# Peptides against a protein of PDB entry 4GMN: the designs that were tried, part 65

Target 1, 375 residues: chain A of PDB entry 4GMN
Amino acid sequence: RYANITLLALVTLASIGTDFQETLVKGNQGSRESPISAADEEWNGFDDADGDAMDVDQKSSSGEDQEEDYEEIDVKEDDEDDDDDSITSEMQADMERVVGADGTDDGDLEDLPTLRELIQTAVPQLIRLSNLPIDSDESLTIQSHALSALNNISWTISCLEFANGENANIHNAWYPTAKKIWRKTILPILEADSADLKLATQVTSLAWAVARVLHGETPTDGNPHRKFISLYHSSKQQAGGNSNSIEEPEDPFQGLGVKCIGVVGSLAHDPAPIEVNREVGVFLVTLLRQSNNVPPAEIVEALNQLFDIYGDEELACDKEVFWKDGFLKHLEEFLPKMRTLTKGIDKRTQPELRTRADEALLNLGRFVQYKKKHA

## One batch from the design tools (peptide; aimed at target 1 N28)

Design b2_p24_2_s1 (made by RFdiffusion4, then SolubleMPNN; from b2_p24_2, 14 letters changed)
Fold by OpenDDE base, seed 4:
Structure b2_p24_2_s1 (fold): chain B 375 residues (1-375), chain A 24 residues (1-24)
Amino acid sequence: as target 1 above (375 residues)
Amino acid sequence: SKPPIKLDERALEQFRLEAKAQKS
C-alpha cells in the first residue's frame, strides 16, 4: 500500500517535471494559447499479471518487532482528481511568470509557489528516497523513480538561462539544493560502484542536469570527473564484449557515453580547478583523435563541451590548458574528419543527429578560425 | 519588453529527448 502511494507520488513528480518542460517550450514560442489540457493519458495501471502465488511457506521467525517508527507521512488522502489539475494550472502560471517575464517585477520565488514547493519540499524528499538502503527490488524501484523525478526537475531548471544574473531568484533557490543532490544522491551512488548500467545511466543523467547549472562550482570532493571518465570507458568495454543487446537507446544522444561527456564537460567550466579542466580537456580531445571508434553523438557532445569550456579567452583554462596543451592543433586536424563523419550521417534515417552534427561542424570551423585569430 | 527568457536550447533539446525516453 505505502509503496504504491510512494511510486504514484514519484511518477506524479516526474510528470510535473515534464509538464514544466512543455510549458517552457510553449511559453518561449509565445503561444499563450489554452492551458495544457492535462491529457487524460490514461494511467495504464500496472497490469497485475496474475502471477501464480507460489505458496512460500511462512516460517514464522519471531524476530523482535523493532517498531521502526514509520513516521506516517500523513499523505492526506485528499481527492486525487482535483489536485492534479490545480498543480498543473499553478505550474503553468509559475512557468508563464518565469518565461513570460515582460514585467519589471524581478519575480521573487514568493511569486513562484509551485516551483518553490518543488525545490524546497519535494526535492529534499526525493533526495531522501534516493538514499534509501537498497535491500529489495522495491527499494531499487523507489530509488529509480526518485532519480527520474530529480532528473526531470533538474533538467527543467537547467533549461532556464542563468547567465548575466537572469533568473537569479530561481538560481539562488536551486543552487544549494543542486549541491545537496550532488553530495547526497549523486556521489554516494557513484561511490557504491554498482555494475547496474541502468542506475549508472540515471545518476549520470541527473549529474549532467545538476552540473549544467553548477558548472565548475560543482563539488570536487572525490574527483567525480574521473569517476565519470571511468564510467565512460567501462560502458564502452561492456558494449564491445557482450553481444547481449544492451538496448542502445533509440536516440544516439541518450547513450551513457554522451551523458558522461556532458557531465565532465560541465564540471570542467570555470571556476573548476585547472587540473580538473586539463583532465577533462585531454579526455575530450582524445575522443576526437580516436573519432573512428567513437559514436557520432559523443563527438557532437564532446565538441560542444570543448566550445563551451574554451570559448572565453579571458579564462585561466584558455592559457593554462587550451594553448599550453596545443588543443587548437587537434581541433584543426579533426575538422576534415568531422566533415567526413557528418556527411556519413544519413539525413533520412538520423535527421536530428545529422542536424546536430552539421551545427557542430559549423561551430568547429568558426571556433578554429576564432582561436587562430586570437593566437 | 524584456527579451523572452533565453532558454538553453541545448538543455531543452536534451531534456526533450530524456522526456521522450521516459514515456516509451
Scores: peptide ipSAE 0.321, ipTM 0.852, DockQ to the pose 0.663
OpenDDE base, seeds 1, 2, 3, 5: peptide ipSAE 0.309, 0.320, 0.318, 0.313; ipTM 0.845, 0.852, 0.849, 0.848

Design b2_p24_2_s2 (made by RFdiffusion4, then SolubleMPNN; from b2_p24_2, 15 letters changed)
Fold by OpenDDE base, seed 5:
Structure b2_p24_2_s2 (fold): chain B 375 residues (1-375), chain A 24 residues (1-24)
Amino acid sequence: as target 1 above (375 residues)
Amino acid sequence: SLPPIKLDKRALEEFRKEVEAQKS
């Protein structure tokens, strides 16, 4: 009875986190006339005002449009109107305020009472529940649901813009809580060295969400980047041995490998220690060199992380790691392999993976050109 | 590019099914 009520509360919190995310996505799409998925942001480099638009001569090869009459398989979207009445009108109103909020500099959440209670009251209880002694299947279930709720909340908050002082009130309220999640939930689970791949996937997803806000300010205690790199390698060794692969998630971007790359990439951002940045950068560049044995989604994520980490030439990591360790050569040598990889993805069976690979290929070309100009 | 949001939709669906199975 008590456990069932606790589980119901945990899942309600996880649902709220999901629904907030869907509202943020809709709100961001509503403010941008085109649904430029936040994935579709072309890497523009640093805005050097001398935009010599290199006219890439799009030679319009008039390939004859063979209208292959692909029968529209009318996938009935069963609009299961999952009237998940889980979103209170107050939660919706708070999220609409967050999407519409001009960044108020004051760390006050007086205008965001539901988000305040979520961060200040709910998250501390979820951290407590994620740290319960595992002595029963019931305690393991409670931990899993607490991690799912923390994951969904943390992902939702990580989708807010915090650059240039945007949403500073939310950032200031979340930042100490994010550090608390890292130190009290993520690190203890990573240190327990559990063979549970489900738990490892949950904690890695949560770690990515938290690290997307904390970046290089993520606590470096216990070398977390090395733990996630080790987890990446361990996950690849397990997948190769047991033909009972836990069904690779239908979404290639939900894989543990992608999540590990996302975490370590986020951890390597400024102001991360240069040696942390170097170890992560070398790991990411090594994935590109070994690309024949790496899933395409992991290559796409590794490229995006490399662009985000090394896109700013004013950062210490540009001189001390990118140029010093010769990363440009590896990226340039990878460019023809990326073209082959991207062309090998079937647009019909994997449309999202193909789109994101096409974007990552485009950005790789631009990034290599940028770095050659600024050499 | 915003990384694809790694929401635990599966855990939510599994639990929705468990809650529905308890209401029946």
Scores: peptide ipSAE 0.021, ipTM 0.531, DockQ to the pose 0.061
OpenDDE base, seeds 1, 2, 3, 4: peptide ipSAE 0.016, 0.017, 0.013, 0.006; ipTM 0.494, 0.489, 0.490, 0.421; seeds 1, 2, 3 fail the geometry check

Design b2_p24_2_s3 (made by RFdiffusion4, then SolubleMPNN; from b2_p24_2, 16 letters changed)
Fold by OpenDDE base, seed 3:
Structure b2_p24_2_s3 (fold): chain B 375 residues (1-375), chain A 24 residues (1-24)
Amino acid sequence: as target 1 above (375 residues)
Amino acid sequence: SLPPIKLDEKALELGRKQAEAQRA
């Protein structure tokens, strides 16, 4: 009885986290005419106007216009208003306010009562449930559901814009809670050194969501970046040895390897200790050098992390790591490999992976040109 | 580019199914 209520509450909290995300995505789509497909964030580079567009001669292969009369199947979207009553009118109103609110600098969530209760009341209970002694299959199930709920909440919050002081109230309320999730949930599970790849995937997903908000201010106690790098390598060794299909997630970007890269990349941002940045940077560049044995989605993620970490030349990591450790040369040498890799991805079977690889290739070219100009 | 949101799809699906089951 109590377990079923706890499980129901955990699943409800996991659903709330996702419904909030869907509402944030819809609300952000309503305010921005084009969905920010991850596609249209061209890394705009630095404002150096003298980009001579190299005319890539698109040889117009005049393929004959077979007008295949694709009958517009007028799929009447029957707006089945599936009133998904999972989103309370209060939750929807909170999400509409999050999308529209000039956040006050105060970590006060008075105007966001559902989000306040989620952060202040629910998350502390989820942290407790995720850190209970595992003594039964029931306690293991509770931990898994608590981690899933924390993951979904943390991911949803990590999708809010914070860079320009937007949502500062939410950021300020979340920041101490995110540090608590890190110290009380993530670190203890990582230190337990469990061979459970499912648990490792859950905790790594949560760690990435948390680290996307905390960045280089993520607690460095016990060198967690090394634990995630170790987990990355361990996951590759296990996948290579047993042809027992751990069903690779249908989404290439949901893989444990991609999650590990996302965590360590986020941990390496300023103001991370320069040696943490170096160890992560070397790890990421090493993946590019070994790209023949690395899934394309991990290469895409490793590139994006490298751009985000080393984009700003005013940061100490640019001089002390990027230039000092010769990363530009490795990125330049990787350009032709990335072109080959990207072209090898089938647009029909893996459209998202292809799009994100095309973007990462474009951004790699721009990034290399930028760094050469600023050398 | 914001990394794709790595929600636990199983938690999503379980949550939706339970929300639906509570309405029934």
Scores: peptide ipSAE 0.025, ipTM 0.508, DockQ to the pose 0.064
OpenDDE base, seeds 1, 2, 4, 5: peptide ipSAE 0.022, 0.024, 0.025, 0.024; ipTM 0.505, 0.508, 0.501, 0.509; seed 1 fails the geometry check

Design b2_p24_2_s4 (made by RFdiffusion4, then SolubleMPNN; from b2_p24_2, 15 letters changed)
Fold by OpenDDE base, seed 2:
Structure b2_p24_2_s4 (fold): chain B 375 residues (1-375), chain A 24 residues (1-24)
Amino acid sequence: as target 1 above (375 residues)
Amino acid sequence: SRPPIKLDEEALRQFRKEAEAQKA
């Protein structure tokens, strides 16, 4: 009885976290009249006002590619719109306020009562549930469920813009809670060194969501970046040996390897200790050097993390790591490999992976060009 | 680039199925 009520509550909290995200995404899209085509997410780190638009001369080589008339199999997506209309009018009003509120600096979520209760009441209970002694399959299920709810909430919050003091009230309310999730949930699970790759994937997903807000201010206790790098390597060793590979998630970006890269990349941002940054940067650049044996989605994530970490020349890591460790040369040498890798992704079978690889390739070219000008 | 929000949709689906199975 109590277990079932707890599970139902955890399900509900995980759903609420998702519904909030969808509403935030829709609200942010509604305020932006233009659908930002995925292509318009240019890496904005370069305020290079010198708009030398490289005229990509689209020489339309009129290759007579035979239009194979692929009959549009009208796959009726049974939109099982599980319209779980569970978005309360209060949740919707909170989301409209998050999208519309010029962030009043007071960490008082007074105007966001649902989000306040989620952060202040629900999350502390989820942290407690994720820390229960595992003594039964029921306790393991409760932990998994608490981790998923924490994941969804943390991801939703991590999708808010916090740059330039935006959403400062939410940031200030979340920040101490995010640190509690890290110290009380993530670190203990990582320290337990469980061979459970499902649990490792859940905690790594949560760690990424948390680290996307905390960045280099993520607690460095116990060198968590090394644990995630170790987990990355361990996951690759296990996948090579037993054909009971965890079902590779259908989405290439949901893989444990990508999640590990996302975590360690986020942990390496300023003001991370320079040696943490170096160890992560070397790890990421090493993936590019070994790209023949690395999944394309991990390469895309590693590139994006490298751009985000080393995009600012004013940061200590630019001089102390990027230039000192010769990262530019490795990125330049990787450009032709990235072009080949990207072209090798089938647009029909993996459209998202191809799009994100095309973007990462474009950004890599720009990044290399920028770093060459600022050398 | 907004990193793709990596909801544990599979966990959510498992949750929903477990919750439905408990309502039945």
Scores: peptide ipSAE 0.026, ipTM 0.547, DockQ to the pose 0.065
OpenDDE base, seeds 1, 3, 4, 5: peptide ipSAE 0.024, 0.025, 0.025, 0.025; ipTM 0.530, 0.540, 0.544, 0.550; seed 1 fails the geometry check

Design b2_p24_3_s1 (made by RFdiffusion4, then SolubleMPNN; its pose is not in this set)
Fold by OpenDDE base, seed 1:
Structure b2_p24_3_s1 (fold): chain B 375 residues (1-375), chain A 24 residues (1-24)
Amino acid sequence: as target 1 above (375 residues)
Amino acid sequence: MDQLLRLAEELRRKRAERREKEWE
């Protein structure tokens, strides 16, 4: 009884995290459809111009009306009560405030009550549930659902813009909680060194969501970047041996390899220690060098991470890692390979992968040109 | 999960558009 109530509460919290995200996406789309005010098209008047009445002939072809008697198949709509996981009016109001908030720096989540309760009340309980001793299949199920809820919440928050001081109130409320998720949920699970690839995928997804907000301010204790690099390599060794067991996710970008790259890339951003940045940068550049044996989605992710890490020349990692370790040469040598890889992706069968590869190829060309100009 | 990816992609697109302006 208590387990089922706990599971239902965890599923509900995971749903709330998803619905919060859906409403963020809808709110961001609605702000783009601000109707261009059809302002003052001055209704210039009725110019009367006389143009000639050409006489095109009325040819009368009498097509026969075959009344095909379509039998109305009375498809009984079985009202499957789709439990429309209806975004609560409070969640919608919080989302409208998050999307519409022109950066008023009022540091308290007083105006975002649902988000406040999610961060301050729900997340601390989810952290506790994710860190329970695993002694039964029930405790493993509770951990999995707690990780799913934390993942959805963390990803949703990671999709807010925090650049230039945007959403500073949400950032300031989330930042200590994100560090708590990292230290109390992610690190203990990574240190347990479980052979469970499902758990590893869940914790890596959560780690990516958290690291997308914390960046180089993510706690470096225990060298977590090396654990995720090790997990990347271990996942590739297991996939090569047992052809039967891991259904590759239908989405190429949901793979454990992509998630590992996303985590370590995010961990390497400024102000990460230069040693951490270097180890991650070398890992990412090594994937490009080995691209013949790397899934295209992982190459796309590795390129995007390299652009985000080394896009700013004012950062210490540009001089101390990018230029010092000769990364430009490796990126230039990869350009023709990336063109071949991208052209090899069928637009009809993998349209998303092709689009993201075309974008990454374009950005690689621009990035190489930029870095050559600033050499 | 698919919507998380779409939103992550939109953020990547916005970052790419920013990088395009930074790299000109």
Scores: peptide ipSAE 0.075, ipTM 0.762, DockQ to the pose 0.670
OpenDDE base, seeds 2, 3, 4, 5: peptide ipSAE 0.071, 0.077, 0.065, 0.070; ipTM 0.759, 0.760, 0.758, 0.758; seeds 3, 4, 5 fail the geometry check

Design b2_p24_3_s2 (made by RFdiffusion4, then SolubleMPNN; its pose is not in this set)
Fold by OpenDDE base, seed 2:
Structure b2_p24_3_s2 (fold): chain B 375 residues (1-375), chain A 24 residues (1-24)
Amino acid sequence: as target 1 above (375 residues)
Amino acid sequence: MDLRLRLEQELRRKRQQKRWEKWE
């Protein structure tokens, strides 16, 4: 009984985290609907060109093809548009405040009661549930759902802009909680060194969401970047050896390899220790050098991380790592390989992957030019 | 279109703009 209630509560919290993300976007779109005045652009009708197409009389034969009456089984697609409009009026009002808050209100989460309760009340309970001793299948299920709820909440918050003091109130409320998730949930699971790839994927997804906000301020205790690099390599060895289909995620960007790259890249951002930055930078550049054996989605993520880490010449990592370790040469040598890789992606079967690869290729060209100009 | 996807697309757009402005 308590387990089912806890499970239902965790599923509900995971849903609320999704619906909360949804309402943040709806609010951001509502501000852009300036009424496009219906300018009466008179759609000038297509001219009726009088084409006198000739009477070709061809007489051909009476084949009695039996109209097999294919009974159209009217499969009513019950479009159960379960538009579960579960967006409470309170959540919608909180969202209108988050979107409509011109970035001047250094206000506490006083005006965001739902988000405040999510961060201050729900997340600390999810952290406790994710840390329960695993002594039963029930405890493992509770941990998995707690990780899923933490993942959805953390990803939702990581989709906010925090640059230039945007959403500073949310950032300030989330930051201590994000560090607590890292230290209490992520690190203990990584240190347990479980052979469970499902658990590893869940914790890595959560770690990426948390690290996208904390960046180089993510706690460096125990060198977690090395654990994620090790997990990356271990995941590649397992995929090559056991024909136990880890179902390749339908989305190439949801793979454990991409998630590992996203985590370690985020951990290497300023103000990360230069040694952490170097180890991650060398890892990412090594993936580009070995690109013939690396999935295209991982290459796209590795490039994006390299651009975000080394895209600012004012950072200590530019001089101490990027230039000192000769990364520009490796990026320049990778340009023709990236062109070949991108052209090899079928636009029809993998449109998103192709679009993101075309973007990453364009950025690689610009980044190399920038770095050459500022050498 | 999943609203999570829209947020990620907007973040990618903002990041892309910032990269291009920095790399001029």
Scores: peptide ipSAE 0.547, ipTM 0.943, DockQ to the pose 0.524
OpenDDE base, seeds 1, 3, 4, 5: peptide ipSAE 0.543, 0.520, 0.547, 0.547; ipTM 0.942, 0.938, 0.943, 0.942; seed 3 fails the geometry check

Design b2_p24_3_s3 (made by RFdiffusion4, then SolubleMPNN; its pose is not in this set)
Fold by OpenDDE base, seed 4:
Structure b2_p24_3_s3 (fold): chain B 375 residues (1-375), chain A 24 residues (1-24)
Amino acid sequence: as target 1 above (375 residues)
Amino acid sequence: MRQQQQLAWELEQKRRKRREEEWE
């Protein structure tokens, strides 16, 4: 009885986290009706002209016009007004305020009561539920659902802009809670060294969402970057040994490897300790050097993290790691491999992966040129 | 989850595009 109520509450909190995101998206679309003219500058790809026009004249024949009379099934759209009342008017009003708030005000979510209750009341309970002693399949289920809810909330908050003091009130309210999720939920699960790849994937997804806000201010206690690097390598060893189809997640960007890269990349941002940055940077550059055995989505994420970490020359990590450890040479040597990798992705079967790879390739070229100019 | 990661990616692409302008 209590389990079912807890499960229902966790499913409801996970739903609220999703609906909150959808409302953020809708609210942000409504206020920005300034037509960003998509200047579709069609980058006219280089016409490599040499394709010999073999003129195969295949004449094939006259198959008959069977007029299959498609009976127009007048599907009465019963306008079931699915009043998907899932988004409360209060949640919608809070989201409209989040999107519109030029809020320079101190971390008081007074104007965002639903978000305040989510951060201050719901998340601390989810943290407690994620830390229950695992003594039953029920406790494991509760942990999984608590992690799912924390993941959805954390990802949603990570989709807010916090640069230049934007959403500072939300950032200030979330920041101590994010650190609490890290210290109370993520670290204990990582330290338990469970062979459960599902749990590892859930905690790594949550860690990525949290680290996308905390960046280099993520608690370095217990060297969590090394734990995620170890988890990355362990996940690759397990996939190679069991010929049981660990179904590669249908979405290449949902893989544990991508999530590990996303976490460690985020942890390595300024003001991360230089040694944390170095260990992560070396890990990422090593993936590029070993790219023949690395999934394309992991390469895309590793490149993006390298650009995000080392894109600012004023940061201590540029001099002390990027230049000192000779990363430019490895990026330059990887550029032709990235071109081959990107061209090898079928646009029809993997359009998202191809788009993200094309972008990462473009940025790799620009980044290498930038770093050469500033050498 | 997927939709959240997509939005998070789109946000980072906007941030990268701003940094690309700093790289020119």
Scores: peptide ipSAE 0.446, ipTM 0.909, DockQ to the pose 0.754
OpenDDE base, seeds 1, 2, 3, 5: peptide ipSAE 0.435, 0.426, 0.439, 0.443; ipTM 0.908, 0.905, 0.909, 0.909

Design b2_p24_3_s4 (made by RFdiffusion4, then SolubleMPNN; its pose is not in this set)
Fold by OpenDDE base, seed 1:
Structure b2_p24_3_s4 (fold): chain B 375 residues (1-375), chain A 24 residues (1-24)
Amino acid sequence: as target 1 above (375 residues)
Amino acid sequence: MKSRLQLAAELQRKRQERRWEEWE
């Protein structure tokens, strides 16, 4: 009984975290469809006149009325309006505030009650549940659902803009909680060195979501970047040996390899220690050099991470790693390979992968040109 | 539904687009 109630509560928290994300996406789309108010420019009709009537006669052809009796197949659309009206009015109101608020610098979430309760009440319980001793299949199930809920909430928050002081109140409330998730949930699971690829995928997804907000301020204790690099390599060795058992996720970007790249890339941002940045940068550049044996989605993610890490010339990592370790040469040498890789992706069967590869290719060209101008 | 990665990719793309405007 208690287990089923706990499980239901965890599923509900995971759903709330998803619905919050969907509402955030809808709110961000609605702000783009602000109708260009058709300014009623009273275009005063100018008068001008003239007439000529040209007659042209064209003919009569009487083609026959074949009444093809299309039988209306009365497809009863069973509108199973699964109105999954799971979006609470409070959650919608919080999303409208998050999308519409010019960043009030008050680190208070008083105006965001649903988000406040998620961060202050729900997440601390989820951290506790994710860090319970695994002694049964029930405790493993509870951990998995707690990790799912934490992942959902963390990804949703990581989709907010925090650049230039935007959403500073949410950032300030989330930041200590994100560090707590890292230290109390992510690190203990990574240190347990479990052969469970499902658990590894869940914790890596959560780690990526958390690291997308903390960036280089993510705790470096125990060199977690090396653990994720090791996990990347271990996952490739297992996939090569047992062709039968790991259903490759239908989405190429949901793979453990992509998630590992996303984590380590995020960990390497300023103000990360230069040695952490270097180890990650070398890992990412090495993937590009080995691109013939790397899934296209991992190449796309590795490029995006390299652009995000080394895009700012004022950062210490630009001089001490990017230029010093000769990364520009590797990116320039990869440009023709990326063109070939991108052209090899079928637009019909993999439209998302192709679009993201075309974008990454465009960005690689621009990035190489930028870095050459600033050499 | 856009995958979480589609949303994350779209947001990352918007950040990259802004950086490109700073680089032009």
Scores: peptide ipSAE 0.028, ipTM 0.707, DockQ to the pose 0.615
OpenDDE base, seeds 2, 3, 4, 5: peptide ipSAE 0.027, 0.018, 0.026, 0.022; ipTM 0.684, 0.655, 0.675, 0.658; seeds 2, 4, 5 fail the geometry check

Design b2_p24_4 (made by RFdiffusion4)
Pose (drawn by RFdiffusion4):
Structure b2_p24_4 (pose): chain A 285 residues (1-30, 108-237, 251-375), chain P 24 residues (1-24)
Amino acid sequence: RYANITLLALVTLASIGTDFQETLVKGNQGDLEDLPTLRELIQTAVPQLIRLSNLPIDSDESLTIQSHALSALNNISWTISCLEFANGENANIHNAWYPTAKKIWRKTILPILEADSADLKLATQVTSLAWAVARVLHGETPTDGNPHRKFISLYHSSKQDPFQGLGVKCIGVVGSLAHDPAPIEVNREVGVFLVTLLRQSNNVPPAEIVEALNQLFDIYGDEELACDKEVFWKDGFLKHLEEFLPKMRTLTKGIDKRTQPELRTRADEALLNLGRFVQYKKKHA
Amino acid sequence: AAEGEELREAARKNQAAPPITLKL
């Protein structure tokens, strides 16, 4: 039963996690009662995956169970985070997911992040999941072991398809949990790291530049948020952004539209947004 | 304020996968 009974169930639950994304797209061209697949994924499939993700690991075989369990959690969490939850959008699905997303973080991402050593493959798997969960949590994400510090150190140390880089994952997840209403110091650290990435953009892969700019725009674009005054202005983030604007223009033109298009068009939007961003705040004390 | 909201929306649209709005 081993090869069939356990591994097959996980790989299939993960595929179900992947393909539910097509239901969302096709459903648009035309209490989760209307979405039983999603309802069953959250209420039934996910609790067992959190369990499996936790357990040793005493043996290599259970090393594979953990990995597959993390793959399914990742695919589900990612697909769900492909929904618009800003404003009141998709509120029914948000309430069904949010507590579970907190559990995945506390019971799965955090204990694994506690034992630093040793894997790169596994370190990549957890960051990907944590990025998916934090895209929904938005600074409501738990601040316990000061996880942003660990993902920050993971970025620099793992320095030794552009958007699949682990570094992009570190930027995204730390950036997503630093949105309001996060601890103002957690925001200061994450914001400093994201800006430092620009000041020292001399060697940062272009995709990591685009993610850093999107994360910053996503965080400090509201003057009512304490962190806009408490960090963005208090630490003068505006100067580095104004200084980076010329540097950003050349790197964007350094990208071959023909090889490959997506990064180029994505970077064009970031410089465009970067220019508009430098104006809006320039207008605000 | 409105310019800020547009920037935030533009930034989120310029992500690895833009958010999807469902017809409910």

